Peptides against a protein of PDB entry 4QMF. Designs and how they scored, part 2

Target 1, 175 residues: chain A of PDB entry 4QMF
Amino acid sequence: ESSFMTLFPKYRESYLKTIWNDVTRALDKHNIACVLDLVEGSMTVKTTRKTYDPAIILKARDLIKLLARSVPFPQAVKILQDDMACDVIKIGNFVTNKERFVKRRQRLVGPNGNTLKALELLTKCYILVQGNTVSAMGPFKGLKEVRRVVEDCMKNIHPIYHIKELMIKRELAKR

## One batch from the design tools (peptide; aimed at target 1 N156 I163)

Design b1_p8_5 (made by RFdiffusion4)
Pose (drawn by RFdiffusion4):
Structure b1_p8_5 (pose): chain A 175 residues (1-175), chain P 8 residues (1-8)
Amino acid sequence: as target 1 above (175 residues)
Amino acid sequence: SLEFLPSD
């Protein structure tokens, strides 16, 4: 009955093609069927007659969504867990110009990816920047903070204020 | 320490 599908770019196809057997196996634990269409360049997840809890299909949808945005499989299967939520943030429709978009996304990730790593340490979330999206995984609150930082960064508000704020909050909690 | 890129 329930079926969700997503599209993926070609540069991702090779990776998925070699790890797909691991995906249908992880999904087989929940009795969710999945197909990989190479010509169309898409992934599809479906519920079956023998699926115990159909609601997990939502998680399965998130899994293939994370896989379409260059999130590694070992990190991605964690979405099938309970205390795990995700958020794929679209950053395409903030800037009409290409140069400024790259400027602000590069500001988002920063030198050596340090500021991006700093966000991972402060929000306790896994964060991955790829093309037009920023994929995040972890606690709901930290996810809200990540979306806030990313969205406010793609708008010309620098991430330094946010990082300082989160650092101050963390040290206040340390007490 | 952290390093930052400027705003445009």

Design b1_p8_5_s1 (made by RFdiffusion4, then SolubleMPNN; from b1_p8_5, 3 letters changed; failed a check: a repeat of another design)
Amino acid sequence: DLEFLPLP

Design b1_p8_5_s2 (made by RFdiffusion4, then SolubleMPNN; from b1_p8_5, 3 letters changed)
Fold by OpenDDE base, seed 3:
Structure b1_p8_5_s2 (fold): chain B 175 residues (1-175), chain A 8 residues (1-8)
Amino acid sequence: as target 1 above (175 residues)
Amino acid sequence: ELEFLPLP
């Protein structure tokens, strides 16, 4: 039997408690068991003797990982689809200075979220910037592009340069 | 405004 656990921060407890019946129902369709431990602050997923596809446990692992990183359930549950992949990009370790970190993280979002929205559209990904991580969901090609833009932003490369490059590449691919 | 609560 395969099992995976993830810890979640205390501020997610009320939300996770509220949606846990929906998580259970989504995983039951695949015969994956799940446990929410409110004392430890953990989520666990495990295979059962009735699990038909052994690979679905990896998607269940990714589901609880996304939920722990503040991705809403209606978006996170899409990871159970075969065509959907995810990435959780750690951004907290690129910069030691807190003010510089906050400024670089804000560049990913941009004015009114316009930079993030442009990146989502160009990569065909969902992207959530939260705390010390960026969560992304979408096709593998798009996820690779998101990771590059996010990491380069933390390395002081402005996202606008990559957005311009992605726009040009998209127009060239239509010819 | 996405209030970015710090993840641990």
Scores: peptide ipSAE 0.026, ipTM 0.670, DockQ to the pose 0.056
OpenDDE base, seeds 1, 2, 4, 5: peptide ipSAE 0.023, 0.015, 0.019, 0.018; ipTM 0.660, 0.606, 0.608, 0.617

Design b1_p8_5_s3 (made by RFdiffusion4, then SolubleMPNN; from b1_p8_5 with S7L D8P)
Fold by OpenDDE base, seed 5:
Structure b1_p8_5_s3 (fold): chain B 175 residues (1-175), chain A 8 residues (1-8)
Amino acid sequence: as target 1 above (175 residues)
Amino acid sequence: SLEFLPLP
């Protein structure tokens, strides 16, 4: 029997309460049990005697991890699909100065979210910038690219550079 | 669709 637990910030409590029945239903299809602990502020997933695929627990782990980092359930639940992977990139420790952190984080999003949207399209990933993390879902290749762009951004390499590079690569691949 | 982006 395998079990995984993740903590979630207090501001997620209301939302998680609202969608937890949906989480339960999604995981029940795989015979994975789940628990929402509002006192501790944690989510737990665990295998049961009826769990058929032992690997699905790892996806369930990822599901609660994504939910803890503000990914909406309709998107997060896609992690249970075989062809979907995810990454939660910690960005809060790259810069000590709060203002600098906020500025660099905002660069990932860009005006009206256009920078982030471009990155999503180019990498074929879903990307959510929230708090001290960036959550991404998609193919492994795309996730690798996202992590590079995100980390480089926090290291003061502007995302536009990578986006342009990805655009060029994509264009060349079509010819 | 993606629009043209200038170099940083």
Scores: peptide ipSAE 0.025, ipTM 0.688, DockQ to the pose 0.156
OpenDDE base, seeds 1, 2, 3, 4: peptide ipSAE 0.024, 0.024, 0.023, 0.022; ipTM 0.680, 0.680, 0.678, 0.672

Design b1_p8_6 (made by RFdiffusion4; failed a check: a repeat of another design)
Pose (drawn by RFdiffusion4):
Structure b1_p8_6 (pose): chain A 175 residues (1-175), chain P 8 residues (1-8)
Amino acid sequence: as target 1 above (175 residues)
Amino acid sequence: SLEFLPSD
């Protein structure tokens, strides 16, 4: 009955093609069927007659969505867990110009990826920047903070204020 | 320590 599909770019196809057997196996634990269409360049997840809890299909949809945005499989399967939520942030429709977009996304990730790593440490979330999207995984509150930072960064508000704020909050909680 | 890129 329930079926969700997503599209993936070609540069991702090779990786998925070699790890797909691991995906259907992880999904087989929940009795969710999945198909990889190479010509169309898409992934599909479906519920079956023998699926115990159909609601997990939502998590399965998130899994393939994370897989379409260059999130590694070992990190991605964690979405099938309970205390795990995700958020794939679209950053394409903030800037009409291409140079400014790169400027603000590069500001988002920063030198050596340090500021991006700092966000991972402060929001306690896994974050990955790829093309037009920023994929995040972890606690709901930290996810809200990540979306806030990313969205406010793609708008010309620098991430330094947010990082300082989160650092101050963390040290206040340390007391 | 952290380093930042400027705003455009």

Design b1_p8_6_s1 (made by RFdiffusion4, then SolubleMPNN; from b1_p8_6 with S7L D8P; failed a check: a repeat of another design)
Amino acid sequence: SLEFLPLP

Design b1_p8_6_s2 (made by RFdiffusion4, then SolubleMPNN; from b1_p8_6, 3 letters changed; failed a check: a repeat of another design)
Amino acid sequence: ELEFLPLP

Design b1_p8_6_s3 (made by RFdiffusion4, then SolubleMPNN; from b1_p8_6, 3 letters changed)
Fold by OpenDDE base, seed 3:
Structure b1_p8_6_s3 (fold): chain B 175 residues (1-175), chain A 8 residues (1-8)
Amino acid sequence: as target 1 above (175 residues)
Amino acid sequence: DLEFLPLP
């Protein structure tokens, strides 16, 4: 029997409580059990005797990980699909200065979210910049590109540089 | 302009 637990911050409690029945329903389709512990502030997923696919528990683990990092349920639940992967990129430890951290994090989003939207389109990923993490969902190749751009941004490499590079690569691949 | 949300 396989089990995974993820802690969530207090500010997510109200939201998680409201959607937990939907989480349960989604996981029940795969015979995965789940528990929301409001005292500990944790989510747990576990296999049951009726779980047929042992790999689905890893997707359930990823689901609760995404939910803990502020990904909305309608997006996070897509991780249960076979063609979807995810990544949670920790960005909080790249910069010690709070103001510099905020500035670099804001560069990932850009004016009116245009930088983020461009990255999502080019990588074919969903991307959420929230708090000290960036959550991404999509194909493995796209996720690798997202991680590079995000980490480089926190290392003071402008996302626009990578966007230009990705655009050029895309145009070259069409020839 | 992003809301500060700590990592647990």
Scores: peptide ipSAE 0.028, ipTM 0.714, DockQ to the pose 0.050
OpenDDE base, seeds 1, 2, 4, 5: peptide ipSAE 0.021, 0.022, 0.021, 0.020; ipTM 0.657, 0.654, 0.648, 0.643

Design b1_p8_7 (made by RFdiffusion4; failed a check: a repeat of another design)
Pose (drawn by RFdiffusion4):
Structure b1_p8_7 (pose): chain A 175 residues (1-175), chain P 8 residues (1-8)
Amino acid sequence: as target 1 above (175 residues)
Amino acid sequence: SLEFLPND
């Protein structure tokens, strides 16, 4: 009955093609069927007659969505767990110009990816920047903070204020 | 220490 599908770019196809057997196996634990269409370049997840809890299909939808945005499989299967939520942030419709988009996304990730790593340490979330999206996984509160930082960064508000704020909050909680 | 890129 329930079926969700997503599209993926070609540069991702090879990786998925070699790890798809691991995906249907992880989904087989929940009795969710999945198909990889190479010509169309898409992934589909479906519920079956023998699926115990149909609601997990939502998680399965998130899994393939994370897989379409260059999130590695070992990190991605964690979405099938309970205390795990995700958020794939679209950053395409903030800037009409290409140069400024790259400037602000590069500002989002920063030198050596340090500021991006700093966010991962402060929000306790896994964050991955790819093309037009920023994929995040982890606690709901930290996810809200990540979306806040990313969205406010794609708008010309620098991430330094946010990182300082989160650092101060963390030290205040240490007490 | 962290390093930052400027605003555009």

Design b1_p8_7_s1 (made by RFdiffusion4, then SolubleMPNN; from b1_p8_7, 3 letters changed)
Fold by OpenDDE base, seed 3:
Structure b1_p8_7_s1 (fold): chain B 175 residues (1-175), chain A 8 residues (1-8)
Amino acid sequence: as target 1 above (175 residues)
Amino acid sequence: ELEFLPLP
């Protein structure tokens, strides 16, 4: 039997408690068991003797990982689809200075979220910037592009340069 | 405004 656990921060407890019946129902369709431990602050997923596809446990692992990183359930549950992949990009370790970190993280979002929205559209990904991580969901090609833009932003490369490059590449691919 | 609560 395969099992995976993830810890979640205390501020997610009320939300996770509220949606846990929906998580259970989504995983039951695949015969994956799940446990929410409110004392430890953990989520666990495990295979059962009735699990038909052994690979679905990896998607269940990714589901609880996304939920722990503040991705809403209606978006996170899409990871159970075969065509959907995810990435959780750690951004907290690129910069030691807190003010510089906050400024670089804000560049990913941009004015009114316009930079993030442009990146989502160009990569065909969902992207959530939260705390010390960026969560992304979408096709593998798009996820690779998101990771590059996010990491380069933390390395002081402005996202606008990559957005311009992605726009040009998209127009060239239509010819 | 996405209030970015710090993840641990």
Scores: peptide ipSAE 0.026, ipTM 0.670, DockQ to the pose 0.056
OpenDDE base, seeds 1, 2, 4, 5: peptide ipSAE 0.023, 0.015, 0.019, 0.018; ipTM 0.660, 0.606, 0.608, 0.617

Design b1_p8_7_s2 (made by RFdiffusion4, then SolubleMPNN; from b1_p8_7 with N7L D8P; failed a check: a repeat of another design)
Amino acid sequence: SLEFLPLP

Design b1_p8_8 (made by RFdiffusion4)
Pose (drawn by RFdiffusion4):
Structure b1_p8_8 (pose): chain A 175 residues (1-175), chain P 8 residues (1-8)
Amino acid sequence: as target 1 above (175 residues)
Amino acid sequence: EILFDFSE
């Protein structure tokens, strides 16, 4: 009955092609069927007659969505857990110009990826920047903070104010 | 130390 599909770029195909056996196995634990269409370049997840809880299909949809945005499989299967949520943030329709987009996305990740790592430490979330998207995984509150920072960064508001704020909040909680 | 990029 329930079926969700997503598209993936070609540069990702090779990785998925070699880890797909691991994906259907992880999904087999929940009795969710999945198909990888190479010609179309897509991934599909479906519920079956023998699926215990159909709602997990939503998580399965998130899994393949994370896989389509260059999130590594070991990190991605965590979405099949309970205390895990995700958010794939689209950053494409903020800037019409290509140079400024790169400027603000690079500002998002920063030198040596430090500022990006700092966000991971402060929001307690896994964050990955890829092409037109920023994929995030972890606690709901931290996810809200990540979306806030990313969206406010793709708009010309620098992430330094947010990082400072989160640092102050963290030290206040330390007390 | 947290490093920032100050580009636009």

Design b1_p8_8_s1 (made by RFdiffusion4, then SolubleMPNN; from b1_p8_8 with F6Y; failed a check: a repeat of another design)
Amino acid sequence: EILFDYSE

Design b1_p8_8_s2 (made by RFdiffusion4, then SolubleMPNN; from b1_p8_8 with F6Y E8D)
Fold by OpenDDE base, seed 3:
Parts: C-alpha cells; structure tokens; sequence
Structure b1_p8_8_s2 (fold): chain B 175 residues (1-175), chain A 8 residues (1-8)
C-alpha cells in the first residue's frame, strides 16, 4: 500500500478545510483515499484495494504538494491529468539577506505581474510565486525552462534576459 | 520543511 503525507503551514488551514470535500471527490474518481489532519497540519493520500492505476498515487502526491504551497484547487487538480506535470522550486535558500530575497522574488513577478505572465505564456506553464517556493504546472519542456529562469533570478540574473531569449528562440523556430 | 513522507 502506497501512502504519501505532506505538512502544510498554518495559514493554509482555513482554505484547505474549505476545499477538502472537492479534493476528496476528485480523488474518489481514482479510488484514492485522502485525509486532512488539522491537529498535525497534514494531508495524506493513500491507495486502496480498488485503485486501478498504480501511478495515480504519484499524481495524488503532487496534488497535495501543490495545495500545501498555496496553489488553488481548480488549478492544482489539473495535475491528475495524464499530460500535466509540476515542479515546486525552493527559492528561499539562494540568498541570506531578506531584502535582497524580496527584491529578486519581485523581479520574477514584475510590474503588475507582467514578467510572470510573459514567462507563463512562453513556457506554456502555470506559475505561482508564493513565500519561499515557486510552483509550476505544465509540459516538462516548459517546466525545465521555468526552473532555469527562477533559479537564475535568485542568482541575480534578471528574468527579462531569459524572456527575450525565449522570444527570439520562438521566432526562429517559426522560420 | 518536510514536503513528503512515504509509507507502504
């Protein structure tokens, strides 16, 4: 029997309570059991005797991981689709200075979120910058590009550089 | 931060 558990921060508790029935319903379609433990602050997913696809438990694992990192349920639940992958990128350990961290994290988002939106479009990914992580969902190729841009940003390479490069590459690919 | 724990 396969079981995965993730902890979630206290500030997510109220939201997770609100959507947990929807999580249960989505996983029930695949005969995956789930538990929300409010005392421990954890989410658990488990295979059952009726689980048909053994690989779906890994998707369920990813689902609760995304939910723990503030991805909204309507987006996170898409991870259960066969063609959808995800990545949770830890960004909190690249710099020790809090002000520098905040500044570089803000560069990922940009004015009015325009930088992030451009990156999402170019990589065909959903991207959420929250706290000490960046969550991304999409095709594997796009996810690889997202991770590169995100990590480089924390290393003081401005995302605009990569966005321009991606734009040029896309134009060249059309020729 | 512990993201996941696996059990059989």
Amino acid sequence: as target 1 above (175 residues)
Amino acid sequence: EILFDYSD
Scores: peptide ipSAE 0.027, ipTM 0.642, DockQ to the pose 0.019
OpenDDE base, seeds 1, 2, 4, 5: peptide ipSAE 0.026, 0.020, 0.022, 0.025; ipTM 0.641, 0.646, 0.631, 0.635

Design b1_p8_8_s3 (made by RFdiffusion4, then SolubleMPNN; from b1_p8_8 with F6Y S7R)
Fold by OpenDDE base, seed 4:
Structure b1_p8_8_s3 (fold): chain B 175 residues (1-175), chain A 8 residues (1-8)
Amino acid sequence: as target 1 above (175 residues)
Amino acid sequence: EILFDYRE
């Protein structure tokens, strides 16, 4: 038996309660058991004797990880698909100054979210900037690109630089 | 196998 547990912040409790039946139903299709512990503030996923695919437990782990970091269920549940990968990028410890952190994090989003949208389109990923993490879902290659852009942004390399690079690469790949 | 992940 394999199991994974993820703690979630208090502000996610209400939402998780709301969607937990949907989580259960989605995981039941794969014979993965799950538990929402509101006292501890944790989500747990477990294999059962009926679990057929041993790899699905890892996807279930990723599901609760994404949910804990504010990814909505309709998006997070896509992680159970074979062709979908994810990454939770920790950004909170790149800089010590809170004001600098906020400014650099905001650069990832950009005016009206346009920077983030551009990055999503170029990498074919879903990207959510929330708190001290950036959650991303998509193809492995795209995720690698997202992580690079996100981390470099926190290192004071503006995302526009990478967006331009990705645009050029995309155009060249169409030839 | 039991693994744990902690979030803020």
Scores: peptide ipSAE 0.035, ipTM 0.668, DockQ to the pose 0.021
OpenDDE base, seeds 1, 2, 3, 5: peptide ipSAE 0.033, 0.035, 0.027, 0.034; ipTM 0.668, 0.670, 0.660, 0.672

Design b1_p8_8_s4 (made by RFdiffusion4, then SolubleMPNN; from b1_p8_8 with F4Y F6Y)
Fold by OpenDDE base, seed 3:
Structure b1_p8_8_s4 (fold): chain B 175 residues (1-175), chain A 8 residues (1-8)
Amino acid sequence: as target 1 above (175 residues)
Amino acid sequence: EILYDYSE
């Protein structure tokens, strides 16, 4: 038997409670059991004797991880698909100065979210910036690119540099 | 409060 648990912030409690029946139904299709503990503030997924795909428990682990980091259920549930991967990038430990952290995180989003939208399009990923983490979903190649841009941004390398590079690479690939 | 759901 395999089991995974993740903690979630208090501010996610109301939402998670609202969508938990949908989580249960999605996991039931794969015979994965789940528990929402509102006292501890945790989500748990576990295999059952009827679980036939041993790999699906890892997908379920990723699902609750994404939900804990504010990814909406309609997007997060896509992680159960075989062709979908995800990454939760911790960005809170790159700089100690709070103002610098906020400034660099904002650079990742850009004016009206245009920088983030451009990055999503170029990498074919869904990207959500929330608190001290960036959650991404998509192909492995795209996820690697997202992690590079996100971490470099926190290291004071402007995302626009990488976006330009990705645009050029895309154009060259069309030839 | 704890919400339990075990799949079979």
Scores: peptide ipSAE 0.036, ipTM 0.686, DockQ to the pose 0.013
OpenDDE base, seeds 1, 2, 4, 5: peptide ipSAE 0.024, 0.023, 0.034, 0.025; ipTM 0.651, 0.641, 0.686, 0.650; seed 2 fails the geometry check

## One batch from the design tools (peptide; aimed at target 1 H158)

Design b1_p9_1 (made by RFdiffusion4)
Pose (drawn by RFdiffusion4):
Structure b1_p9_1 (pose): chain A 175 residues (1-175), chain P 9 residues (1-9)
Amino acid sequence: as target 1 above (175 residues)
Amino acid sequence: SLLEEIEES
């Protein structure tokens, strides 16, 4: 009955093609069927007659969505767990110009990816920047903070204020 | 140092 599908770019196809057997196996534990269409370049997840809890299909949808945005499989299967949520942030419709977009996304990730790593340490979330999206995984509160930082960064508000704020909050909690 | 790197970015 329930079926969700997502599209993926070609540069991702090879990786998925070699790890798809691991995906259907992880989904087989929940009795969710999945198909990988190479010509169309898409992934599809479906519920079956023998699926115990159909609601997990939402998680399965998130899994293939994370897989379409260059999130590695071992990190991605964690979405099938309970205390895990995700958020794939679209950053394409903030800037009409291409140069400024790259400027702000590069500002988002920063030198050696340090500021991006700093966010991961402060929001306790896994974050991955790829093309037009920023994929995040982890606690709901940290996810809200990540979306806030990313969205406010794609708008010309620098991430330094946010990082400082989160650092201060963390040290205040340390007490 | 990290905060400076972030600011300069």

Design b1_p9_1_s1 (made by RFdiffusion4, then SolubleMPNN; from b1_p9_1 with E8K S9A)
Fold by OpenDDE base, seed 1:
Structure b1_p9_1_s1 (fold): chain B 175 residues (1-175), chain A 9 residues (1-9)
Amino acid sequence: as target 1 above (175 residues)
Amino acid sequence: SLLEEIEKA
């Protein structure tokens, strides 16, 4: 039997406590057990003798990973669907200067969130920029594009370049 | 346009 554990930051504790019954209910449908450890600050998922589909544990692993990175439960729980994939992109290690980090991270969001919204639409992904990570959910093709844009942004390549490229590709595909 | 708004950032 398989088990996975992820740590979560202290600021997520209150929220996770609030929604944990919903997490439990969602995973119970697949006979996956879960534990919230408030002392350690961890979430654990594990298969049981009643788990029918062994592959679902990997999705449960992804669920707690997403929750740890501030993805809301109503969105994160969609990872349990067969056609949904996710990626958690670490962005905190590309630059050491905090101010530079904040500026580059803000470029991903853009004014009024318009840059992020454009990227979400073009890649057909959900994208959440939070702290030192970017969480994304969607098709594999879209996720690959998101990771490229996000990492390049942290490497000082402005997202607008990739947004323009994606827009052109989209228009060409419609013709 | 959306693109123009993004470029202003």
Scores: peptide ipSAE 0.034, ipTM 0.697, DockQ to the pose 0.775
OpenDDE base, seeds 2, 3, 4, 5: peptide ipSAE 0.028, 0.029, 0.032, 0.031; ipTM 0.680, 0.683, 0.683, 0.667

Design b1_p9_1_s2 (made by RFdiffusion4, then SolubleMPNN; from b1_p9_1 with E8N S9A)
Fold by OpenDDE base, seed 5:
Structure b1_p9_1_s2 (fold): chain B 175 residues (1-175), chain A 9 residues (1-9)
Amino acid sequence: as target 1 above (175 residues)
Amino acid sequence: SLLEEIENA
């Protein structure tokens, strides 16, 4: 039997309690068991004797990882689909100065969220900037692009540079 | 579209 656990921050507890029945139902379809431990602040997924596809446990692992990082359930549950991948990018360790960190993180979002929306469209990914992480879901190629833009942003390369580059590549691909 | 707005900026 295979098992994976992830910790979640205290501020996620109320939400996770609210949607845990939905998590259970989604994983039951694949005969994956799950446990929400409110004392430890953890989520666990594990295979059962009835689990047919052993690879689905890896997707279940990713599901709880996404949920721990504030991705809402209706989006996170899409990770169980065969063609969907995800990435949780840690951004909190690139800059020691808090003000500089906040400024660079805000550049990813941009005015009215337009920078983030543009990046989502160009990479065909869902992207959530929250706290010290950026969560992304989509095709592997898109995820690689997202990680590059996110990490470069924290290294003081403005996202608009990459967005323009992606736009040019998109136009060239149409020719 | 959003992409058009960015391209024209």
Scores: peptide ipSAE 0.031, ipTM 0.674, DockQ to the pose 0.156
OpenDDE base, seeds 1, 2, 3, 4: peptide ipSAE 0.030, 0.029, 0.028, 0.029; ipTM 0.697, 0.687, 0.679, 0.692

Design b1_p9_1_s3 (made by RFdiffusion4, then SolubleMPNN; from b1_p9_1, 3 letters changed)
Fold by OpenDDE base, seed 4:
Structure b1_p9_1_s3 (fold): chain B 175 residues (1-175), chain A 9 residues (1-9)
Amino acid sequence: as target 1 above (175 residues)
Amino acid sequence: DLLKEIEEA
């Protein structure tokens, strides 16, 4: 039997309580058990004797990881699909200066969220910038691009550079 | 122009 646990920040507690029955129902379809511990501030998923697919526990692990990083349940639950992957990119340790961090993080979002939307479209990923992490869901190829853009942004390479590159690649692929 | 808008940020 396998189990995984993730901690979540206090500000996430109220939301998680609200949707936990939905989490339970989604995981029950796969015979994965789950526990929300409000005292510790943790979520746990575990296989049962009735778990059929041994790989689903890893997806359940990813589910609670995404939920802990503020991904809404209707989006996060898609991770249970076979064709869906995810990544949680830690961005908080690239820059020591807080103001510089905030500025570079904001570049990922851009004016009216247009930069982020462009990245989502070009990579076919869902992307959420929150706190010290960027959560992404989508095809593996797209996720690799997202990570590159995000990390480079924190290294002071403006996302526009990669967006231009991705646009060119997309146009070439249409031929 | 999406690129222009992003560059203005």
Scores: peptide ipSAE 0.037, ipTM 0.736, DockQ to the pose 0.817
OpenDDE base, seeds 1, 2, 3, 5: peptide ipSAE 0.036, 0.035, 0.036, 0.036; ipTM 0.734, 0.727, 0.731, 0.727

Design b1_p9_1_s4 (made by RFdiffusion4, then SolubleMPNN; from b1_p9_1, 3 letters changed)
Fold by OpenDDE base, seed 2:
Structure b1_p9_1_s4 (fold): chain B 175 residues (1-175), chain A 9 residues (1-9)
Amino acid sequence: as target 1 above (175 residues)
Amino acid sequence: ELLKEIEEA
């Protein structure tokens, strides 16, 4: 049997407690057991003797990982779908200066969230910028592009460059 | 439009 555990920040506890019954129901469909430990601040998923698809435990692992990084349940639970992949991109270590970090992180979002919206549309991904991570969900190709844009942004390459490139590629693909 | 807004940020 396989088991995976993830820790979650204290500020996430209230929300996780609220939605845990929904998590349980979603995982029960696949005979995956789950535990929310409020003392330790952890989530655990485990296969059972009734687990039919052994690969689903990896998706369950990803589910709790996404939830720990502030992805809301209605979005995170989509990871259990066969065609859905995810990525959690750590952005906190690219810049030592906190102000510079905040500025570069904000560039990913852009004015009125337009930069992020554009990136989501072009990559067909869900993207959440929160704290020291960017969580993304979508097709593998899209996720690859998201990671490139996110990491480059933290390396001081403005997202506009990649967005323009993706827009051009999209237009060319329609012809 | 969208690109212009991004460039101004």
Scores: peptide ipSAE 0.037, ipTM 0.722, DockQ to the pose 0.817
OpenDDE base, seeds 1, 3, 4, 5: peptide ipSAE 0.035, 0.034, 0.033, 0.036; ipTM 0.726, 0.721, 0.719, 0.722

Design b1_p9_2 (made by RFdiffusion4)
Pose (drawn by RFdiffusion4):
Structure b1_p9_2 (pose): chain A 175 residues (1-175), chain P 9 residues (1-9)
Amino acid sequence: as target 1 above (175 residues)
Amino acid sequence: IEEALKELE
C-alpha cells in the first residue's frame, strides 16, 4: 500500500549500489520492501502484507532521503531508531546568484569545517552539507536550532551570533 | 569551538 520514492544524483549511485544489500537487510527487520532503480536513478520504499507497524515507513522514507543526500549508511540507519529524527534543509532558493551561494554555504561550513563541527557539538546533532542541502540528524530541539542557523546563514546573517548564543546557553546550563 | 569562533571573527 504505502510507498515513497526519492531521486539521487549519479555520483552517489556507486556507493548505494554497493551498500544496497545492507539497506534491504536493515529494512527487512521491519518488513519494508525496497527497490533500487539504476536507470531512473531512484530509490523506493514500500510496506508489505507482513509489516508490523506501517508508520515506520515514514522513517524508511527518511532513510532513503538521507541516502540520496550523501549521508553515509551507518549514520543513516540510525533514523530507524526511536529517539532519532532528521531534517534535510533545502538551501537552493535563497540566492539567485551562484557565487554568493557558494560564499554563504562556505561560510556555513567554514575553515577546515570547524564552525560546522562546532554546531555539531552545540546542538548535539549530526550535520552534513552537500550540494543544495544540509542534512541533520538528532534531537528535535537541536534540529530546530540547526535549521535556524542554516536558514539564517543562507540569508546574510553570520553564524557567529548563533554559535556565541548557544555557547552562552551551554555554560549557563553547566553551572 | 574556540578555534571556530576565532576563525569566524

